# Peptides against a protein of PDB entry 8BZL: the designs that were tried, part 316

Target 1, 228 residues: chain A of PDB entry 8BZL
Amino acid sequence: SYDRAITVFSPDGHLFQVEYAQEAVKKGSTAVGVRGRDIVVLGVEKKSVAKLQDERTVRKICALDDNVCMAFAGLTADARIVINRARVECQSHRLTVEDPVTVEYITRYIASLKQRYTQSNGRRPFGISALIVGFDFDGTPRLYQTDPSGTYHAWKANAIGRGAKSVREFLEKNYTDEAIETDDLTIKLVIKALLEVVQSGGKNIELAVMRRDQSLKILNPEEIEKYV
Target 2, 242 residues: chain B of PDB entry 8BZL
Amino acid sequence: SRRYDSRTTIFSPEGRLYQVEYAMEAIGHAGTCLGILANDGVLLAAERRNIHKLLDEVFFSEKIYKLNEDMACSVAGITSDANVLTNELRLIAQRYLLQYQEPIPCEQLVTALCDIKQAYTQFGGKRPFGVSLLYIGWDKHYGFQLYQSDPSGNYGGWKATCIGNNSAAAVSMLKQDYKEGEMTLKSALALAIKVLNKTMDVSKLSAEKVEIATLTRENGKTVIRVLKQKEVEQLIKKHEEE

## One batch from the design tools (peptide; made by RFdiffusion4, then SolubleMPNN)

Design b1_p28_3_s3 (from b1_p28_3, 13 letters changed)
Fold by OpenDDE base, seed 1:
Structure b1_p28_3_s3 (fold): chain B 228 residues (1-228), chain C 242 residues (1-242), chain A 28 residues (1-28)
Amino acid sequence: as target 1 above (228 residues)
Amino acid sequence: as target 2 above (242 residues)
Amino acid sequence: SEEEEEKEKEEFEKRREEIEKAEKELEK
């Protein structure tokens, strides 16, 4: 039945549904992640929130656990499913292992989930890429990216979504040890990177910061403007 | 082509879910539903299209459904799909109440249904629901709330919004006339009538073609009330006099 | 089975063609 053949190889060996899911990601709002020395920063392009829309419901940065947060690009509804499963896994890990997940562990979990949806009959791939940041128990800051295929890698800095190419090019040029020497400089780097693709300055940026031994902090617009 | 409808929702080469888009298109032809959040309450206003004179007046509403004591919704789209989803909402709310001995938070109920909607866009042998919903509610966490959800499983909170026929025009009007922070339920009702009068393809708005429900708090309890036809007539008359 | 895989590929390709056709129709 047609219902089973969702993600299959083309004659040329392509998984078109995965490739097309990647195209869905490219249409998503831009997200950027940067790993500093003792800080991880996520920035997301705020889509013009309709004047009557509650901004709270449009957040693209979410906590997975106290030590891990995620930004995504692509299908919001798909992201919600992934986030919920990841949160459950984080809690389960705390209960069973008595330690919080490592950033790599939860990334691998998410990646495996995505991969299964590329191989399972009757399921389409998730139309999302994610930037996953946080701290391991040893205090090491981590940044990972995953895509619709279920691949994942560790990064110093990366971007996903519509403006990802331009943002990555900026980061490749400007990510130096000096540029991340302080928390403030790291935050500034993320903002500058997003400003390459965001038209209306700091008002259209959502920024989240996680410092060593601190919880996720979402910066308010006034705090963001201090770095612009 | 009808052949699209029988197959699992898949990505287009451009990364689009056409079955979801087509479901949204179908909703665009449905009767108009409005939601407006006020400081002292929240309302739903919906177009009645199926006025069968033989329908027993006892029906609470054609398009507005009570979900629990603290929430109601309005639907735009395929009636059968709407019935399934509204029933599911009631079941979710009831299960939560039984499990936690507290009413389900509004956003949590919306999210639970949205996850179901999303699943019908991702799993084989399923089609998207051809329904958008407006949700009104009160909870102890956020007070009065208004949400909108679509066939994709996306949702958002709103101060005012519209789904169904001429929704874009209605939203534009709401953006112009909605006064943030100063919206009373009375003013919201007036605004709803104003917008419906302009967006419904009727020469004259009649109370028979409009359903309005309000959600308020009285003596620490949520009150969901469908306005009587006479009350709607008075609102229409007042609008015509202005 | 190889036959099932071929059928799945054919069904997939047919679906892809239908989607592409629909996209072209929406762009007009």
Scores: peptide ipSAE 0.042, ipTM 0.616, DockQ to the pose 0.020; fails the geometry check
Fold by OpenDDE base, seed 2:
Structure b1_p28_3_s3 (fold): chain B 228 residues (1-228), chain C 242 residues (1-242), chain A 28 residues (1-28)
Amino acid sequence: as target 1 above (228 residues)
Amino acid sequence: as target 2 above (242 residues)
Amino acid sequence: SEEEEEKEKEEFEKRREEIEKAEKELEK
């Protein structure tokens, strides 16, 4: 039994539910991704963790596999579903192909999942955009973005969420080869970009770093303050 | 062709899920539920609105549900929805135990239900559940834990939190009085009574209107205990004397 | 895979049916 189609074309050829899901993303906390030479960096605006909330359960940056991590903007519950499916696919790929996924492969998987939810009867689109970063086997750093429609592209740097416009404008002006010459400079670039939209400095930023042949490292507030 | 009911949760032009927001609004009218994490235990305290003299002494409180030997929850919202979700939690926990021969980790049980809640916000023909839950538990991974989940399928871990009527005011009070790292179960119980006394729209707090459950570890086993009415009366009396 | 999607749909439908059944039983 097919559920009622909720994502339909308008007379003007628009998929309103996809466009409206993009509006949900714009209300989300800001996330930024930057590809350096031998580093990928994700930064997210920390919503002021309620004084009594466990910070462990408020993660906006998560590992999909040892070589891939993801940040998102939009609906947290929707993101959890996407993350779980992506993790399962990463493990399945390791079992069947005997190699970890490429960043492009897992991005395409996520994008395909999102696209199917825009076409399936009785399903609404995912209210999330994602920044997916990591390293391929050849050691090449990668950054991809995907949106509620299921489109995806590779980026040098990008931002999603509420402050994305301002952060992107900053990155367009300040992303140079000199600005990413070192790992530390790349980290500084991400922090500076987030500070365009985040008040009160390093305390309100979640920062994750992945270097070549290294696991995802989430920086603590003290480590972030060293770059400010 | 089973016409899936037109009640599919969809995005508004502003990117909002109104059916989820309306479900959350419905929860705001439900009885108050508190959860407080202590160093030596965790507790749930819930407002009991339906005091029916003819209610058989249910082995477990009306608002607090035992999920397994290591977890309990409290609910705020639509009772029928709550019953469905609490039953599902029990089934998930039991299936895990049978499959792995160990209790389900607390966060995994919470997440499993949250994925179901989320699905009801994304798939057609269903409405969101009009229920928020507080979960208390113990596992070998994180020890004592307190979680909150909402109709969207979002969840979080907490040191102390509140759902239902006047939850915002209760959370504000908890933020003021909760001492991180110094919270004993005894102090948590006192804090629960203090907050409920101010949050419940009653002139005088009575033991008949309050249900309290504690989760502790004794001799390497989890003990979930619903406080007797006399014990709750003593806690209220102590609060009135301070 | 299409098969995994069908399985996920089937699992979801099964869960929905179970919940719908439980809801109907609770409304009685």
Scores: peptide ipSAE 0.000, ipTM 0.593, DockQ to the pose 0.042
Fold by OpenDDE base, seed 4:
Structure b1_p28_3_s3 (fold): chain B 228 residues (1-228), chain C 242 residues (1-242), chain A 28 residues (1-28)
Amino acid sequence: as target 1 above (228 residues)
Amino acid sequence: as target 2 above (242 residues)
Amino acid sequence: SEEEEEKEKEEFEKRREEIEKAEKELEK
């Protein structure tokens, strides 16, 4: 009986529900994040918008606050729950602390939320990994990654989802101080990284850019093609 | 005995939520529901399976529900689950109206229900709802809209889509025949009849077996209308003559 | 006890096998 849907330790010390949730993430569309000097960039593989689907409803990059954005891989419905809770926390923080959240703070909040769902009776883990990017109040660009277990780490660049391995291998080879010297080069790096796994070029990439002291900008396909 | 609530949707080793997939399979056996977005309106067309001569109350619609003045939905799947979800939609819409003194935006209503659906896939002791929904609506933000939601709590906006029995074939036909930017409500109605005629396992499409609702704007108000049987008969007749 | 751990391991493996079997049946 599959009935005992509690994330429990196996005799070998494995949390199988967490591992299986990670498999759900690996089936998700690829997302990439890169931290530049004064820019953070998120790129996501656009699933071929089914003919007749509204592209507006297929967005995988979401603002959490004015200074923080998230991309995710895995279960879209699970992601929506996390995003909504994170947004509430960002607003609550502004009201209580009178400052926007740091990227680390909101990442830790999300990570803690995920972790609780791995330990709480009668709950399954979230089937999502997330790349969280933004700027701290001091203008420092940040990139964090979270997984279904509730772990989180800071990154210079990272990828999640189906093509994550190939994208990470590309980033490991190509992420240099020279490659991120300018905003445009940083954007180009993200696009090139995604092109390792996305077959039909710029039309199948969603790209979001946040520059220092600027709001999130989602690039249109024409803007993306300029970097290809 | 810690009654491990045996009814929690869990991940398979491959990262699949089988209870959600099984719920979707159950929906695949339900009556066909179709939605089409036009420039001047949006429609739902649904297969009516329960034609009981002895049904005293001609339910205005078996499968199409008015949610508020600006939105309607159709359901495919378990009727009892559908009743719960449609009631919840009405409650959400009403609460929003009371709180904000404005009608709930279409996507927000869809999202609110989808969050509930998702919760039933994540929390112990609950099973997924065995229901997919099509939503039609109008709001000041996006105008006419069509949405689809499934048991996972996922949703999307569509120009045209189908749920229930033979939905894949219906979607294929819609992809072929839907003309973006040129779709009038009249042409959408004709397309709906065409698709239903081919996808319903009936030798002849009859008006008794099809429910159609249209959502239009008249004088700055949303009008949701269920077509009369005679109107549906005329649409079927026109299709047979073409 | 080692016996309880082995029993839990066996139950877990059985459940895993059942899941894998169900997955294979769905791919058919």
Scores: peptide ipSAE 0.022, ipTM 0.617, DockQ to the pose 0.016; fails the geometry check

Design b1_p28_3_s3 (from b1_p28_3, 13 letters changed)
Fold by OpenDDE base, seed 3:
Order: sequence, then C-alpha cells, then structure tokens
Structure b1_p28_3_s3 (fold): chain B 228 residues (1-228), chain C 242 residues (1-242), chain A 28 residues (1-28)
Amino acid sequence: as target 1 above (228 residues)
Amino acid sequence: as target 2 above (242 residues)
Amino acid sequence: SEEEEEKEKEEFEKRREEIEKAEKELEK
C-alpha cells in the first residue's frame, strides 16, 4: 500500500498535510532573521552534533548565490532539495538575464516550488520554512520568509522553528530604527533575540552576516562572544 | 504515469465534487473581499487579517494585486494558491499584449484563468485551487467590469459581490443597498465600508484592517489606486457619523 | 488499469475516513 501523501482538503477546508508539515517546522531548531540598514543577519540555534559528525554537514545557513543566503527550520533532507534547486535557478538567471536574482525573485521561485508540492497528489509538502536574506542589485537589503504551503512575505525581522513565538515577541518589542542603526547593533539584536530560547549562550548560536557589497560571512564562536 | 492518476477530485454518488466544495469552505474562512461597480469606476475592498508589526511595507497590497494597467484582483483563500494564480494572470495578460499589441479584454483574462482552475478539478493528481477571486477592470468593449471566480472555474459578472468570510450576509446587504444606475464611486466606497463594518467580526472597523483599491478613467487612461490609510480612516469616520 | 484506479479510489476513501476519524478525535 503506497501511503501516498495526498494533500487534499478536509471537510472543514483544511490541507492537513500542509498543517502537519508546519508541525515538522515547529519541531526544528530556531532560526531568526533581521534586516538592518546596510546588513542582513541570520541566526540559528546549533544542534548538538554527534562527536564523529563533521560540523560542515550540519549547516543550517547556506548561500544560494553571492547576494542571497537562506536559513531553514524543519527537515534537513527537504531543505537540501530546495537549496539545490534554488542554486541552479540563481545560476540560470545569471546566464539568461545577465543579472543576479533579486531576493524576491528567488523567494517566489522557492515558494512556487513548495506550492506545487502541496497540489500534486504524488508528492508531500516540504517540511521546511525558510528565511531568505540578501541584497538586490540596487543595494537594498531584503528579508523574506516561506512556509510549507508556499506562502511568502517580506519582513523587517522574523523567526521560524520551535522557539519562533518567543523570538518574534522579543523582536516586536525591540526592533526599532535605533536598534538597527548600526551593523553591530543589528547583530546584537539577533543574538539577544535568539538567547530568549537558546540555552548556554553564544556557543550554541550560528550567525551569518551579509553586508552591502560583501559576501556571506559566518561568524566564529569568538566573534559571537564579542556581542554577548 | 497512470499510478499518479489518483483522482482526488471525483464525483460522489450524489454527483457532487466534494473537493471543490471543501475548497469553497476554506475560502469561507478567509478574509472578506468586496467588489462594487459604479458608473464612474469600480472598487475592491478587502479585509487585512495579517497585521504584523514586523512586516515589511514593500507590498502594494496584501489582498489586492495589480494584474496589468487596466485590471486588478482581490483574493480570498489559500495565499500560496493565490500567488500562483495571480502570477498566471499576469503572464496571460502579458502574452496577450505581446501577441496582439493591445491589452487583453477583461472577460478573456478571467476565462483563461477559469479554464486553468477547472482543469485542476478534472485531472487526476491535482487538487482544486483553494481560492476565489474578484476582478476589476476596464476595457474598450464593456467599460468598467467586476467579475467573480471560484475553485470550480465558474465565473460571473457582477454589479456588486462578496467572497470570503460572511459573504452571504454581505451579498444580502449589497442587494438591499445597491442602487442600480445611480451608483457613484463615492457612494460605492461608502457602501463598501458599511458592509465591511457589519460583516467583519470586529467591534470597530479600523483603517489598518481594510485595503481599498479603486479603478477609474482619467484622461483616457486607466488609473488603479490603493487608498492610503488616512483616506480609509476618513471613510470610516464618515460612516460612523451617519 | 480500471482495477488499479478502483483500488486507488478505495485507498483514497479509506484515507479520507481515517482523516475524518482523526478530526473527530481532535475535537474531542
């Protein structure tokens, strides 16, 4: 019996497979994204890596292109598929249009991919939400969020995963123009937000920073501790 | 190929398409959208449910989408499905413009999307789109127009209609208060606020929870404008004073 | 085959019944 995950409407108009995929996201490690004036910052809760596991294989923050990066919450295997397709699209766009993708463009691509997996009976939804950050070619910083349904919105700041509610509540209170006035303050805001749900301080946080006209920089633990 | 033909949308013994009905039920839980046709324009009014302080104001509207220079739509239902359909509408309109060097007639754009929606109810391996749309537009053939489409792929032209939460009650109110042949855009805006105030389950209507777009003709050009929050506040205030 | 389509329909109906049953259990 092929238990085909059929995404169908319930009598009450619910898509249960999408809702269950959202539950898979809620079980994922917390990720936070903040858009500053000239910076975008992603922070993720580090999972305890098994002693023999290569830390490189557990990265929850990845580059999609030179100007776009993504953090995710939920199923790592599903995320890999989305990331690979997004990277191919970014490269294809550069070749065909001769410009890098906008952050909105690649977000819409990912969202459309997710939506298609909610409408095909031979497929299950992706069990991931994503925070997609970067810079448009005009130098505008952007932050987008996608969920398993294929919805997407632009945000000033947002969080996904198990601690997302608490992190969002913190950001709603503390995200001000003053709080993002400098790059350092923006980074500090992300760290403080993540510390609402992460135990044992800066050692359990992965942080990535993208500044205007700069590549993605993953901060080392020592750099993170300077902001705590 | 044949193994994926699990017909999710099949007829019941009674001849009903339950997946289409359930998609319509999903739309019934969505934010209210109104459309009203006037002599001098057409409007969309939509409930904004997602008021989040951290949302980026980059979006022209959450519920109202510009399709081309002569048409806009509002959506009720699943946002991801709505995004796919609104993108398809834009692509259809653009392809027509490129092919014929004139804008697509309003009804033709609506019909083209409805054929797609219908196909998702008939072919195996697909579910219906959980979205209803209101379309406003102007063309040289019929002037100002208002259309509604549902998950089945059915559509119709309307003078005034509503989709989403409490749509039946809204339609009843529109039938009572809509004055055929005498409707100005100003009176239509007032009617939209009146109906939304009664159909939205809120004690007090606020401008933050309502998006309104108008489509008018100025100097032989179509103008699509989303009302500013201050303009919506003035309309609400005027309604409270009556 | 028509038989495979009927089996898929039966599996679909069975799954729908399971979903309805699960929904009723969640309302409780």
Scores: peptide ipSAE 0.016, ipTM 0.530, DockQ to the pose 0.043; fails the geometry check

Design b1_p28_3_s4 (from b1_p28_3, 14 letters changed)
Fold by OpenDDE base, seed 2:
Structure b1_p28_3_s4 (fold): chain B 228 residues (1-228), chain C 242 residues (1-242), chain A 28 residues (1-28)
Amino acid sequence: as target 1 above (228 residues)
Amino acid sequence: as target 2 above (242 residues)
Amino acid sequence: EEEERKREEKEFEERRKEIKEAEEELEK
């Protein structure tokens, strides 16, 4: 059967390995991204950190550069490879072009990387979707989403992973100009969206905020509880 | 070309990497390895299953490997795969030292190997390594550290954890008895013996069947020491008296 | 804690069963 081979077209034109990689993403913890007026917010469902696990090593939100961060759903080890490649590209761009990457540029780079792994013999697709957020040099907030196929689109708000459907439905109903009028309201929107699929309140949410001309800030549990 | 394609780790219809999961199952049949982080050190304790009297004295340990002056690891799984990975760890650490004239940070060494493991789950003609590792180390950035990695290339930092046979039961026991912030190396050693005594499929725990290594700091230097059999016997005896 | 342990063990057994079933499906 074609599904037992490398990423090849089925007789009906499907890339089964890409579709199956999307199923791996659906098994991942939920991630949410929201673009505000002058803020971008990422939220991720914390898997109950095993009592003896170091939380430092269980982060699903990471910086790619000073102006770009990423959350993902799916295979953590796959994500690490993508993150490392993206970080190298961000630094290379700064050295060669003397400017930071735009959020679109680095998204396109990641998307191209993923696409190549869907076409190369002897490689499987990356089992990850990513939400990439940040600010362009002109101060414009951006949110992009990528999938295992290497497609990418810009979003106002989006979700990936296990609870993505429910979270997206919530965002479609509740994402308004009024709901993102302030930074605090934008943060609250992300938390409320995640609470649709996360039962144990603020303790099970990882939240990161990037404001214009500011570095990525990961909120501590006490800061998150202020918005619940 | 086609023969390599048949051996490639691919996604199932449900988005699972079965070859990785099978590798993890193989590790469940390996001897138990424990790691415990303390305030004043970190330790590895490993089950020795192959007690052959004719084996030459292992320079360090059968299941515990010194990686550099600041790090050691223990392995659960396929021995041949373990040897390849431990050698790679040593090479990575050595290359870093030569390039930067300082020891590699612990997490960087772990991550470097995890990227290799991940690659063996993604590239054609390769199978996952049938090995999980526990890493102990010290560096100037985070002090004493304990990490675990699996065949997928995932890793995490831990205060205490277990791999191999009966690892789930061992982790449960560690969760019950591990006191955060109050763990001394002495108490960690006692806890290791307690957990091994309950998780090993032996009627009586003996020093011959247990390897223990400690990593401490003395006079601003890392000291990695494998406990002598007599020291392990004393720990077992003390546990039996409690 | 015992319930959580039993849950983790059950999840592991279920995962093992799923793996085995998937193997059987891949062998068909």
Scores: peptide ipSAE 0.017, ipTM 0.601, DockQ to the pose 0.018
Fold by OpenDDE base, seed 3:
Structure b1_p28_3_s4 (fold): chain B 228 residues (1-228), chain C 242 residues (1-242), chain A 28 residues (1-28)
Amino acid sequence: as target 1 above (228 residues)
Amino acid sequence: as target 2 above (242 residues)
Amino acid sequence: EEEERKREEKEFEERRKEIKEAEEELEK
């Protein structure tokens, strides 16, 4: 029985299943991440919470550990698997190394997991990209992005999902040292970036803020409206 | 010829998982299941299509399954797949109880099954489960809860929702008539009958074709009750008189 | 080796066509 690899190279050298997984990401809700001086901010497009849906169950931003959080675009069920694995790794690291993970470490772990699913027989790629933000032990804010291929890079600011192109174009123009000079300005930058693609203003945005030496804070709609 | 293992769920060029979508389509042809969350309880209402006179009046509904003392579910889709998943739910709940000496939280049970469902969409040689589930439960963390899960392994919490045949129309009706914060179990039952009467492709709703279960709290204990046919008849009669 | 490569390319193109046709039928 030929172990039929699901993800195979095309004659042209492309991994089509990885490319198609990237198309799944592009259909996902928009997420944006920005690294400030002493703050990291994640913003996600709230899907119009269907009337009668519990908002608690529609979280697009999750904590991986006390010092790391993640937003994703693409397949929610795939994301849940990645999140769970990452959380276990964060806890394992604390137990074995007696220190929290660096943002790079956990990003690399997630990236390696994704890459393995692109190479393993009988597995399809994860249909998710992730923005991973947090603080290293030294207090350095970090932002990383991963894609279905298992590639990862560090960013100052980035976006994923259906509106990512427009949001990135906005960030490329507006991300300056002045624009991130304060925590409030950094939050405002994320909101403005999301408003390029999100209709109906602050009600359709979820924001998470992690400040230096502080836990992840999810902003309520009223707090978001103050920045609009 | 490296035939793509036709049994593996893969991405289309557009990033779609067609096997999952086809499974969801199959569920659309299944009997209707409703879930409604009230202030004082939660209910499931399910269409009973196979009224075989020879079915022994087994106490438990054909489409509503008790999972543990605090949770029940209803299923829309392939019955064999449903049986496998409901058994897994029971096993997961039992293992948790044995390990932690407390009942599994509702969302954790839902998530555990959803991870299994997801795995069947990602691993080769497997097809997605052709099943959507509604879960009702109570736990000390969130009280009364209603969840929905689909073949992809996605899930969500709901105040009211529907799966199976005419689910979109049912959801629209629920959105119109559901009063947030004012929903009693009694009003939820009436709403369930109203929605089923309009969404079931039957000229007249009969108690034989509807299964209803309620989950309530009495004296600090969860009570899961399947309504008797006579009780359902009374609800239908009341609806016809209004 | 070149004939095998051409055969694989042809099979791939045929499958791509079948998928595209199936997608077009779903949009109808």
Scores: peptide ipSAE 0.029, ipTM 0.614, DockQ to the pose 0.015
Fold by OpenDDE base, seed 1:
Structure b1_p28_3_s4 (fold): chain B 228 residues (1-228), chain C 242 residues (1-242), chain A 28 residues (1-28)
Amino acid sequence: as target 1 above (228 residues)
Amino acid sequence: as target 2 above (242 residues)
Amino acid sequence: EEEERKREEKEFEERRKEIKEAEEELEK
């Protein structure tokens, strides 16, 4: 009964459901993450909010904890499940270990969750990739990326979603120590990277900034336009 | 022939969930439901298709369900699925009230159901619910609210929206006529009638074919009221005179 | 069954495209 094994190996050794979940991610809005010296920045392509839609409910950047935030590309409903699980784990860790999670720890948790859904009978993979940024307790900025397979890596800069290839190519060329020398330059780098794929300038960008020992700040459109 | 179990929602090679899309198609053939947010209230307007003379005047709206004292919803899609989901909404709201001694915030109730919907798209042996919902509510955090959810478990807040038959055309009309910041409940009711008159596949809009519920605040309490047929008739008549 | 499913998927995609195009035309 094939019904029990949704994610199975093909004869050639491929996990098609994982690959197809990655295709779902590629259809998602573009997200970019950059690690600066003392700052982490997430940027997301705003889909044109329908004129009658509440913008509050279309946010693609969310806090997991005071020191960690996440952007995603792919299925929004799938992302909500992952976010909720991650938030619970962050709180649980604070209660049990008496310290906030490291960015690596929560990334590994999310990755393990995703991986289990690729191996569990009667479950399909999550159709999301995520960029997870934040600060460890020692003040070190971190950026991680996860995919539907449950693989994760640390990055200096990365992108996911529809425009990810173009954004990554831009970052590979323009990510230098000089380009991230200041917080403002780091923010500008993220905006410039997104502008490679986002039409109509700063109005279609959601930007989140986390500085050392500071809470997550979502920039308003006027603040974003100052960096364009 | 690798029998893809047709009962399992899986990704296509293109990364699509066809079972969810097919559920959305089924909703597109359902009766039209409108939601409009106003400054002084929020409303649902729904097409009534089952006008059987032998139906006892169901004082209860066929498509509009009271969830708690502060929230109501309208449903487009499979009636049996709708009944299951509306019952679940009521249970979630009641459990929250018992646990926290406060009514559940509107968005939290919507999200809780959306997580259930999502699960039915991810777990094997389950099919998506063939239902979209409009939610109206009031809470102390955001005041009057309107939400829409679909079979995928996605949701959004709206000033005005439509689900079911001719929903795209209805949304277009709402975009044109909705005046942000100036919408009164009275104007919203008039707009609802205007849009339904144009989007319902009926030659003439009749009060028998339309259900309307309003949610308002009176003396610090939420009031959910289904309009009487005579009130709906007056709204239709007023629209025809304009 | 697979051909029929592909046909249904294609028809659905075409219909969805038509709806989307109609939505875009209505937004214009």
Scores: peptide ipSAE 0.015, ipTM 0.604, DockQ to the pose 0.016

Design b1_p28_3_s4 (from b1_p28_3, 14 letters changed)
Fold by OpenDDE base, seed 5:
Structure b1_p28_3_s4 (fold): chain B 228 residues (1-228), chain C 242 residues (1-242), chain A 28 residues (1-28)
Amino acid sequence: as target 1 above (228 residues)
Amino acid sequence: as target 2 above (242 residues)
Amino acid sequence: EEEERKREEKEFEERRKEIKEAEEELEK
């Protein structure tokens, strides 16, 4: 008997599997995204990489396309599936529409994928939230968030994962037009936000920057320390 | 009666996938497997628990599987699940070779299997594979590589790691004794014996209870070799003399 | 830790039962 019922409504109207997937996200490493004027910045808490682990394989920020990148919180294996599907869609869009995806388009695609996994028999929700950042073809910086339910919203700044509440509270207080006036200030804002929940400074932060008409740049630890 | 939750992997209220955790617990009771990356090679060392005199001499180790000319893996967990996954790894590698006329990159093979593992944690009517794997390989992109994957479909690259019984203790020992940048294959072999001697739940380490495979490069070709029992005996003897 | 695990397992089983019961009500 195919276990058909994974995500069903409770008597009180809750989708428990979606809520529980959100709890999986809350256990994930903290990620933060900030939209600047001409920059988007993603920061992720580096869990102390085990001394013998290769850091190359622990990256939590990835490119979806030349103009879009993503950070996530929650189940890494689930995220890999979403990332792969999103990359295929980005390439397909370039081939069929002859333009890169908008950040909203690819976010909606990911959101729709997640939503289908909340409604399809024999499938559990994805245990991930994602911060999707990039530039539209017109050069507009964008930040979107998706959750396990398949909802998505545009943000100026947001955070996901275990430290998300504290980071969001910091961003709500400190995100001003002045704080994002320059690229460097925007980067500093992300670092300061992460330092609310990350111990031991720049060594425990992964930071990625995308500027207008530039590819995703991952900052090295030395570059991060310059902003601390 | 522990009602084996035989049904679809679902989230707990705390966001845990208990079926995945239980699969990992089952692996914790399996024989120990070690992987160590060296500058001049990579090795797998595995505990051999089933020493049945009537078992036909397996040409390749019981717990170490050759995947292609450039990769091998060791398994900890359910043997039947391991057989399915190792066969799938071989098929993926072969399909890639046929399609691209070059060997599959090591990480790509690991990722392909991890996506399968993940699917068995997400789709109804399936249970997680009760298997963790260590992968050793060489490719032109990253040279010698060591990977670990678990039932969740997560994986990572490692300089040294352990799966199976007493893996936590083994990892602790590896962290203490592994010298980054200075590890030769010879030193790695000695370290493997040292760790297995302390980690295996045996009174005395014997060559019949340990399988070791090395992956090296000779004349621009990958060489995967299972050590002969006599070679393992010499390694054990050397360790006992130190 | 073992007691906590047993508690979590019990809670999980209870929640799974609730989901199953809710499903059975939807199929009626």
Scores: peptide ipSAE 0.020, ipTM 0.612, DockQ to the pose 0.023; fails the geometry check

